# Peptides against a protein of PDB entry 3OIQ, part 176

Target 1, 212 residues: chain A of PDB entry 3OIQ
Amino acid sequence: KNRIFVSSSKDFEGYPSKAIVPVQFVALLTSIHLTETKCLLGFSNFERRGDQSQEDQYLIKLKFKDRGSERLARITISLLCQYFDIELPDLDSDSGASPTVILRDIHLERLCFSSCKALYVSKHGNYTLFLEDIKPLDLVSVISTISTKSTNSSKHSSSELISECDLNNSLVDIFNNLIEMNRDEKNRFKFVKLIHYDIELKKFVQDQQKVL

## One batch from the design tools (peptide; made by RFdiffusion4, then SolubleMPNN)

Design b1_p28_8_s3 (from b1_p28_8, 11 letters changed)
Fold by OpenDDE base, seed 2:
Structure b1_p28_8_s3 (fold): chain B 212 residues (1-212), chain A 28 residues (1-28)
Amino acid sequence: as target 1 above (212 residues)
Amino acid sequence: KEELLKQLQKTLEELFKLSLPLIEEEFE
């Protein structure tokens, strides 16, 4: 089955009430919720949805059934946080209690761009997104990709690859949404409050603000 | 970072492989 690129979480409103659909999207990591029984990752592209919360537009579930698979979920979270330089409380606590991690509003401190592959699974109109794969994206690479308008159509004809255009468009949309949020005095998001706010990001934001 | 990404991918592949049967069961 061909993987569908999703530009908006609203796309799922048009999806079948009973289906398994491989999907892919690009978004910012907004939340991590790891408990003994489940792991949820929240993502958002911060698309405006009226008065609705822009957080956790994509709620992705890591499903585990036993201690072994739970450990894999914990390792996944650890590795993801290591990549994004997110400080986690020590998940390796020798205390026989499964570590609980609850992080929210990650985007207020760090822009954690992620390319996610997931399974859309619906049975009775309700759906769950299950994580298949996550590729964290480096911010410098994201900025470079947007700035260079890379016309490099790598002819990789494999039906499973997101079009470079779809990826780039989604990245641009996210930045545009963040710029709008940054301009909104009521919005908590501010680029200058990002821990990794540097000269490159500053310049990029300033340049993008001129186009919007 | 590259090694971290490799480890992440490997972990996710294994986790997904283990989760897929459970997902299929939820769908049936």
Scores: peptide ipSAE 0.708, ipTM 0.965, DockQ to the pose 0.919
Fold by OpenDDE base, seed 3:
Structure b1_p28_8_s3 (fold): chain B 212 residues (1-212), chain A 28 residues (1-28)
Amino acid sequence: as target 1 above (212 residues)
Amino acid sequence: KEELLKQLQKTLEELFKLSLPLIEEEFE
C-alpha cells in the first residue's frame, strides 16, 4: 500500500473504522511518555483546534512486550533525545525498576522537527498510530529547506517519496502556527525562550513574520 | 550526528519488525 502523507491529524477522522494505513507526517515533538508498559510520543503541527490543547495532536505508540523490545524502545528514546539535546534521567540505572520518562511541552524549549512514519490502525472506529520510523530534522536544515524551495521545484515525481512539496508545506505551516502562538500573549510559546534561539532563527522568524 | 541517525534508524527498524506482529494481533 502507498504511504499517505498527512498534513493534519484531522485527516484521521475520515479514515476507515477498520483499517491499517501506512502514513507519514512532519511535526514537532511535544511529549515523551515512557513507562514500564508503554511508550508514547506526542507530536504537533500546532494547527488550531478550537479550545483544545495544541500539544500531542499526533500520539504515536511504541509497542513492546518483552525486555528486549522494551530495551529497543528505551534506546530509541535515548537516541532521539541525544539528537535533540534533550536531557533525560539516566535510563541505564541499574535499579531493576524500568525507568520512567515523562517530558511535556518540549516545544517550549526546543523545536524538535521530526518526519514520522506510522501505521494508522483502526478497530471499531478508534485508532492508534504505531511508530515505524522517525527521522529527526535539524533546525538549520529545516530553515534552509523552507528558504530555498520557494525557487527550486525539482519535479522528482517518485510516487513513494513524500513530495518535497508536502514536506515543505507542512514545515511552513508549522512555522506559521508558531509565529501566531508567539504573537499571542496568552500562549506560553515564545521563540526567544528557546534554548537554541540564535541569530539565524531570529532572522528567519522575522522574515517569515513579514509574509504573514 | 550522521552515526546517531544511523543508529536510530537501525533501532527503529528492529523495534518495528518486533512490534508489527503485535500490531496485527491487536487489529484482528
Scores: peptide ipSAE 0.708, ipTM 0.965, DockQ to the pose 0.930
Fold by OpenDDE base, seed 1:
Structure b1_p28_8_s3 (fold): chain B 212 residues (1-212), chain A 28 residues (1-28)
Amino acid sequence: as target 1 above (212 residues)
Amino acid sequence: KEELLKQLQKTLEELFKLSLPLIEEEFE
C-alpha cells in the first residue's frame, strides 16, 4: 500500500476503525516522553482547533519490549536531541535506572521541523501512530526551500513520491500558523524568544508577514 | 550532521524492524 501524506491530524478521524496504514507528515517536535516502558514523541502543525491545545496533535509511539529495543529508543532520542541542540540529562548514567526524559513545549525554544513516517494502527475505533522513520529538517534548509520553490512548481515529475509540493505546503502552513501565534498576545510562542533566532529567520518572518 | 542523520536512520530501521512484529500482534 502506498504511503499517505497527512496534512492535518484531523484526517485520522476519517480513517478506518480497523486498519494498518503507512502515513507521512511534516510537523514541529513539541514534546518527548521517555520512560522505562514507553517513548512518545509529540508533534504539531499548530493548526487552529478552537480553544483546544495546539500541542501534540501527532502523538507518535516508539514501542520497545526488552533492554535492546529500549536502548535503541534511547539512542534515537539522543540523536534527535543532538541534531536539534536540545539539552538532555545524561542518558548514559551508569545507574541501572532507565533514564526518564520529559520535555514539553519544545517549539517555544527551538523550531524542530521533522518529516515523520509512521504506521497508523487502529482497532475498535481508537488508533496509535507508531514511528517508522523521522527525518529532522534544518531550519535554514526549510527557509531556503520555502523561499525558492514559490516559483518553479511547474514540473510534474510523475513518481509516486509524496510530492515535494505536499512537503512545501505543510512547511508554509506551519510558518503561517506560527506567525499567527506570534501575533496573538495570549500565545506564549514568540519568534524572538527562540534560542536560534537570527537575522535570517527575522528577515524571513518579516517577509512572510507582509504576505499574510 | 550527515553522519548523525545516517546513525539516526540506521537506529530507526533497527528499532522499527524489532517493533513491527509487536505492532502486528497488537492488531490481531
Scores: peptide ipSAE 0.707, ipTM 0.965, DockQ to the pose 0.934
Fold by OpenDDE base, seed 5:
Structure b1_p28_8_s3 (fold): chain B 212 residues (1-212), chain A 28 residues (1-28)
Amino acid sequence: as target 1 above (212 residues)
Amino acid sequence: KEELLKQLQKTLEELFKLSLPLIEEEFE
């Protein structure tokens, strides 16, 4: 089945009430909820949804059934956090208690761009997104991609041709939304408060602000 | 970072393979 690129979480409102649909989207990691029984990752494009919270527009579930699969979920979270330089409490605590990780508002400290593959699974009008794959994106690479419009066909295997255009458009939309949030005095998001705020990001934001 | 990404992908593939039967069961 062909994977569908999703530009907005609102697209799911038009999806079938009983279906399994492979999807892909690009968003910022906003939350991590790891407990003994479940793991949830929150993502957002910060699309305007009236007065509603712009966090966790995409809730992605990692499902596990036993200690082995739970360990894989923990390793997944550890590796993601290591990539994004997110500090986690020691998940390997010998205490036999499954570590609980609750992180919120990750985007206020770090822009964690992620390309996500998931299964949309609906039953009786409700849906759940189950994680297939996450590709964390480097911020420098994201900025470069947006700035150069470089159709550098990195020869990733021909089969999952997500339009490079769709990816780029989504990345631009996210930045535009962040710029709007940064301009809003009531919004907690500020680029200057990001831990990784550097000269390159500053310049990029300034240049994008002139176009908006 | 490349090795980290490879490890992440491998872990996710294994986790998804184990989760897929559970997802199908939830759908039935």
Scores: peptide ipSAE 0.707, ipTM 0.965, DockQ to the pose 0.928

Design b1_p28_8_s4 (from b1_p28_8, 10 letters changed)
Fold by OpenDDE base, seed 3:
Structure b1_p28_8_s4 (fold): chain B 212 residues (1-212), chain A 28 residues (1-28)
Amino acid sequence: as target 1 above (212 residues)
Amino acid sequence: KSELLKKLQETLEELFKKSLPLILEEFE
């Protein structure tokens, strides 16, 4: 089955009540919830959903059943956090208690762009998204990709790859949503509060604001 | 950074391979 690119988590409302569908999306990492029994990653593109929280629009589950798979989940979280420079409490603490990690509102401090592959699994009308793969994206690369795509239509037609167009459109949409949030005085998100806010990001945001 | 991404991909691949049977069991 071809992997479906998802631009909105609302797309799942139209999905079959009993299906397994490979999906792919791009979003910001917003939360990490690691416990002894489960790991959940929250992602969002910050699409406006009325009065609902714009956080955790994509809840992605890492399922593990044994100590070995739990360890792999912990390593995954550690590696993601290392990539995004997110400080985790020492997950290696030899204390026989499985480390619990609860991080929320990650996007308020860091823009953690991620390309995610997941399995949509529905049964009885409810669905769960299971993580297949995650590719963290570098912010500089994201900015460069958005800035350059206005010119290079590279027709790489390979059917299995996310259309570079879909990826770029999603990235643009995310930034536009963040700009709107930044303009909203009631919203806690502010670009200037990001730990990695630099001259390049500032310039990019200013340039994007002119188009909106 | 490239080594980190490689290790992440390898870890996720292994995790997914182990989890897939469990996911399918929940679906049945």
Scores: peptide ipSAE 0.717, ipTM 0.966, DockQ to the pose 0.929
Fold by OpenDDE base, seed 5:
Structure b1_p28_8_s4 (fold): chain B 212 residues (1-212), chain A 28 residues (1-28)
Amino acid sequence: as target 1 above (212 residues)
Amino acid sequence: KSELLKKLQETLEELFKKSLPLILEEFE
């Protein structure tokens, strides 16, 4: 089955009430909820939805049943946090208690761009997104991709049919939404408060603000 | 970073393979 690229989480409102659909999207990591029984990752593109919270527009579930699969989920979270330089509480606490990780509003400190593959699974009108794969994206690479319009036909295997156009459009939309949030005095998001705010990001934001 | 990404992909592949039967069971 062909994987569908999703540009908005609102697209799921039009999806079948009973279906399994492979999907792909690009968004910012906003939250991590790891407990003994479940793991949830929150993502957002910060699309305006009226008065609704712009956080966790995509809730992605990692399902595990046994200690082995739980360990894999913990390793996944650890590796993601290592990639994005997110500090986790010591998951290795010798206390036989499964470590609990609750992180919120990650986007206020770090822009964690992620390309996600998931299964949309609906039953009786409710749906759950299950994680298949996540590719963390480097901010420098994101900025370069948007700036150069480079058809980086990176020879990723022909099977990742995501239109480079769809990826680029989604990345641009996210930045535009962040710029709008940054301009709003009531919004907590500010580029200058990001831990990794540097000269390159500053210049990029300034250039994008001129086009909007 | 490349080794980290490789480990991440391997971990996710294994996790998904284990989770897929459980997802299908929840759907039935």
Scores: peptide ipSAE 0.715, ipTM 0.966, DockQ to the pose 0.918
Fold by OpenDDE base, seed 1:
Structure b1_p28_8_s4 (fold): chain B 212 residues (1-212), chain A 28 residues (1-28)
Amino acid sequence: as target 1 above (212 residues)
Amino acid sequence: KSELLKKLQETLEELFKKSLPLILEEFE
């Protein structure tokens, strides 16, 4: 089955009431909820949805049933946080209690661009997205990709046929949405409040603001 | 960072392999 690239979480409203569909999207990591029984990752592209919260537009579940799979979920979260320089409380605390991690509004401090592969699973109109794979994207690489309009159609025939165009368009859309949020005085998101706000990001944002 | 990404991918692959039967059971 071909994987479907999803540009909006609204696309799922048109999906079958009973289906399993492999999907892929690009979004910012916004939340992490790790408990003893489940792990949820929240993502958003910050598409305007009227008065609805723009956070956690994509809720991705990591399902585990045993200690082994729970450990793998914990390692996954640890590795993601390590990549994005997100500080986690020491998950290795010898207290036999499964560590609970609740992080929200990650995007207010760090832009954690992520390419996600998931399974859309629906039964009765309701759906769950299950994580298959996540590729964290480096912000410098994202900025470079958008700026160079790298039409490098590298003909690499690899079956990961997600159009480089779809990825790039989604990244541009996310930045445009962030710029709009940054301009809104009521919005808590501000580029200057990002921990990793540097001269390169500043310049990029300024240049993009001139085009919008 | 490359080693980190590799370990992440390997971990996710193993986790997904273990979770997929459970996901399918919930679907049936």
Scores: peptide ipSAE 0.716, ipTM 0.966, DockQ to the pose 0.928
Fold by OpenDDE base, seed 4:
Formats: sequence, C-alpha cells, structure tokens
Structure b1_p28_8_s4 (fold): chain B 212 residues (1-212), chain A 28 residues (1-28)
Amino acid sequence: as target 1 above (212 residues)
Amino acid sequence: KSELLKKLQETLEELFKKSLPLILEEFE
C-alpha cells in the first residue's frame, strides 16, 4: 500500500473504522511521555481546531513489551533529544528504575520539526498511530527549503515521493500558524522566547509576517 | 549530526520490527 501524506490530523476522521494505513506527516514535536509501560510522542501543526488544545494533534505511540524494546524506545528518545538539544534526565542511569520522562510544550522553547512515518491502526472507530520512523529536520534546512521555493525537482528516488510540494506546504502552514500564535497576546508561544532564536529565524519570521 | 541520524534510524528500524507483530495482534 502506498504511504499517504497527511497534511492535517483531521484527515483521520475520514479514515476507515477498521484499517491499517501507512501515513506520513511533518509536524513540530510538542511532548514526550515515556513511562515504564509506554512511550508517546506528541506532534502538532498547530492547526486551529476551535477550542481544542493545539498541542499533541498527532499522538505517536512507541510500543514495547520487554526490556529490550523498552531500551530501544529510551535510546530513541535520547537520540531525538540530543539532536534537538533537549535536556533530559539521565536515561542511562544504572538505577534499575525505568526512567520517567514527561516533557510538555516543547515548541515553546524549541522548534523541533520532524518528518514522521507511522501506521494508522483503527479498530471499532478508535485509532492509534504507531511509530515507524522519525526524521528530525534542521531548522536552517527548513527555512532554506521554504525560502528557495525550490522548483528544482531534485531526483528524489520514486519511493519516498512525498511530493516536495506537500512537505513544503506543510512547513509553510506550520510557520503561518506559529506567526498567528505569536501575534496572539493570549498565546504563550513567542518566537523571541525560543532558545535558538537567532538573526536568521528573526529575518525569516519578519519576511513571512509581511505576506500574512 | 550525520552519525546521530544514522544511529536514530537504525534504532527506529529495530524498534519497529519488534513492535510490528504486537501492532498486528492489537488489530486482530
């Protein structure tokens, strides 16, 4: 089955009540919930959904059943956090206690753009998204990709055909949503409060604000 | 960063391979 690119988590409302569908989306990492029994990653495009929280629009489950798979989940979280420069408690602590990591509102401090592959699995009308793959995206690369309006059909191999257009559109939508949040005095999100706020990001945001 | 990404992908691949049977069991 072909992987479906998802531009909105609302798309899942139209999905079959009993299905397995490989999906892909781009979103910001918003939360990490690692416990002894489960690991959940929250992602969001910050699409406005009425009065509902804009956080954790995509809840991605890392399923594990044994200590070996639990360790892999911990390593995954550690590596993601290392890439995004997110401070975690020491997950490698030899203390036989499974580390608990609960991080929320990650986007308030860091823009952690991620390309995610997941399995949509539904049964009886409820669904779970299970992690297949995460590719963290560098913010500089994201900004460059949006800015260059790359008409260059780079010969990306046929199998990973997220249309470059779908990826770019999603990235633009995320930034537009963040700009709206930044303008809202009631919203906690502010670009200037990001730890990695620099001249490049400032310029990009200013340029995008002129178009909106 | 490239080595970090490689290790991440390898870890995710292994994790998914182990989780897939469990996911299918939940679906059945």
Scores: peptide ipSAE 0.717, ipTM 0.966, DockQ to the pose 0.928

## One batch from the design tools (peptide; made by RFdiffusion4, then SolubleMPNN)

Design b1_p29_1_s1 (from b1_p29_1, 15 letters changed)
Fold by OpenDDE base, seed 5:
Structure b1_p29_1_s1 (fold): chain B 212 residues (1-212), chain A 29 residues (1-29)
Amino acid sequence: as target 1 above (212 residues)
Amino acid sequence: EEEELEKKLLERQRKALEELIKKLQELLS
């Protein structure tokens, strides 16, 4: 079955009560919840949903069965955090219990753009998104992609081609939502509070604000 | 049926993580 691009997590409300559907989306990493039994990765495009929280609109699950599956998940999370320069609390506790790690509101410090592939699995009207792939996106590359309008990025990586239009539209939507949050005095999100806030991001945000 | 589905999902996840680890290591090299 072809992988479906999802622009909103509301699309899942129209999905069958019993289905298995490969999906993909672009969003910001917002949370990591690592326990002894699972990991949950929260993502959001910050789409306005009335008075509901804009965080964790996409919840991707990693399930643990044994120490081997847990190890693979922990390595994956560690490498993802290393890429985004996210500090994980020391997993080195000599206590044979794998420590619980909870990171929230990651987007308040770092814009962790991610192209995600997941397996939508529904049963009895409830659904779970299982991880298939995460492509972390470099912020400079994201800004360049939005600004240049035409990316003939000939990266013939054999991965299922996300439509360049779908990717760009999703990235623009995320930035527009962040700009709106930044303008809201009640919202905790502020671009100037990002650890990686630089002159390039500042200029890009200022230019995008003129179009909105 | 549910156990067989769970087994298939776990195997799919394992392969996905192995591939993802490789990709992330390549990005960090």
Scores: peptide ipSAE 0.686, ipTM 0.950, DockQ to the pose 0.833
Fold by OpenDDE base, seed 4:
Structure b1_p29_1_s1 (fold): chain B 212 residues (1-212), chain A 29 residues (1-29)
Amino acid sequence: as target 1 above (212 residues)
Amino acid sequence: EEEELEKKLLERQRKALEELIKKLQELLS
């Protein structure tokens, strides 16, 4: 079955109550919840959903079965955090207790753009998204991609069936949502509070704000 | 059926994580 691009986590409300569907989306990493039994990765495109929290719109699950599966998950998270320059508490603490890690509101400090592949699995109307792939996206590359409207189909034969258009549209939507959040005095998100806030991001945001 | 599905999902996850680790290592290298 072809992988379905998902532009909104609301799309899952229309999905079958019993299905297995490969999906993909682009979003910001918002949370990491690592426990002894699982890891949950929260992602969001910050689409407005009424009074619901805009974080963790996509909850991606890594299930632990054994020490091997847990190790793979922990390594994956560690490497992902290393890429995004997210400080994780030491996961290797010799204390025999697998440390619980809870990171929330990651987007308040860092824009961790991610192209995610997941397996949607539903039963009895409830669903779980199981991790299949996360491609972390460099912010500079994201900004450049949006700015250039590069119709340059880089024929990079990346097996990612995400149309360049779908990716770009999702990235634009995320930034637009962030701009709206930044304008809202009640919203905690502010671009100037990002650790990586630089002249390039500032200029990009200013330019995008003129279009909105 | 549920147990078999769970096994398949776990195996799929394992493969996915192994591949992802490799990709992330390559990006960090």
Scores: peptide ipSAE 0.687, ipTM 0.951, DockQ to the pose 0.882; fails the geometry check
Fold by OpenDDE base, seed 2:
Structure b1_p29_1_s1 (fold): chain B 212 residues (1-212), chain A 29 residues (1-29)
Amino acid sequence: as target 1 above (212 residues)
Amino acid sequence: EEEELEKKLLERQRKALEELIKKLQELLS
């Protein structure tokens, strides 16, 4: 089955009430909810949805069934957080209780660009997105990709189902949405409050703001 | 059918996480 690229989480409103669909999207990591039974990863492209929260537009689920599945999930989350320089509370706490971790509003401190593959599974009109893959994207690489308008349609091998165009368009859309949020005085998001806000990001944002 | 589907989904998740861990380790190396 071909993987469907999803540009908006609203696309799921048109999906069948009973289906299994491989999907892919690009978004920012916004939240991590690690519990005893599951991990939820919240992602968002910050598409405007009226007065609703723009966080967690994509909820990716890792389900735990046993200690082994939980361990794999915890390792995965740890490695993702290590990549993004996200401080996790010590997951190895000797207290036999599986530590609960709740991180929210990650995008207020760090732009964690992620290319996500998930399995859309719907039943009775409700759906769950199960994790299949997360490719964390380096911010410098994201900025470079958007800035260079890479016309190189390198025939990437048939296994990467995202067109470079779909990826680039989604990245641009995310930045545009962030710029709008940054301009809104009521919005908590500000580029200057990002821990990794540097001269390169500043320049990029300034240049993008001139186009919007 | 639901239990069998759940089992298949969990196995798929396991494989996905194992592959993802390898990729993340490679990115962090």
Scores: peptide ipSAE 0.688, ipTM 0.951, DockQ to the pose 0.860; fails the geometry check
Fold by OpenDDE base, seed 1:
Structure b1_p29_1_s1 (fold): chain B 212 residues (1-212), chain A 29 residues (1-29)
Amino acid sequence: as target 1 above (212 residues)
Amino acid sequence: EEEELEKKLLERQRKALEELIKKLQELLS
């Protein structure tokens, strides 16, 4: 079956009540919830959904069955956090208790752009997204990609299952949503509060604000 | 059928994580 690109987590409301569907989306990492039995990764495009929290629009699950599967998940989370410069509690602590980790509101400090592949599995109207792949995206590369698309560069790279158009459109949508959040005095998100806020990001945001 | 599906999902997850770990290690090198 071909992988379906998902632009909104609302798309899942139209999915079959009993199905297995490979999906792909791009979003910001917003939360990590590691327990003894599973890990949940929260992602969001910050699409406006009324008064509901804009966090965790996509919940990706890693299921543990044994110590081996838990270890693979913990290594994966550690490496993702290392890439995004997210500080985790020591996951390798010799204390025989599996450490629980709860990180929320990651986007308030770091923009962790991620291209995610997941398996949508539904039963009786409820669904779970199981992790298949996460490609972390560098912010400089994201900014460059958005900036070049605005200039009509027709570079078809045929190799990714996502149309370059779908990826780029979703990246633009995320930034537009972040700009709206930054303008909202009630929203906690502010670009200037990001740990990695630099001159390049500042300039990009200023240029995008002129188009909105 | 449900148990067989669960086994398949867990095996799929294992392979996915093993490949992802390799990719992340390459990005961090």
Scores: peptide ipSAE 0.686, ipTM 0.951, DockQ to the pose 0.830

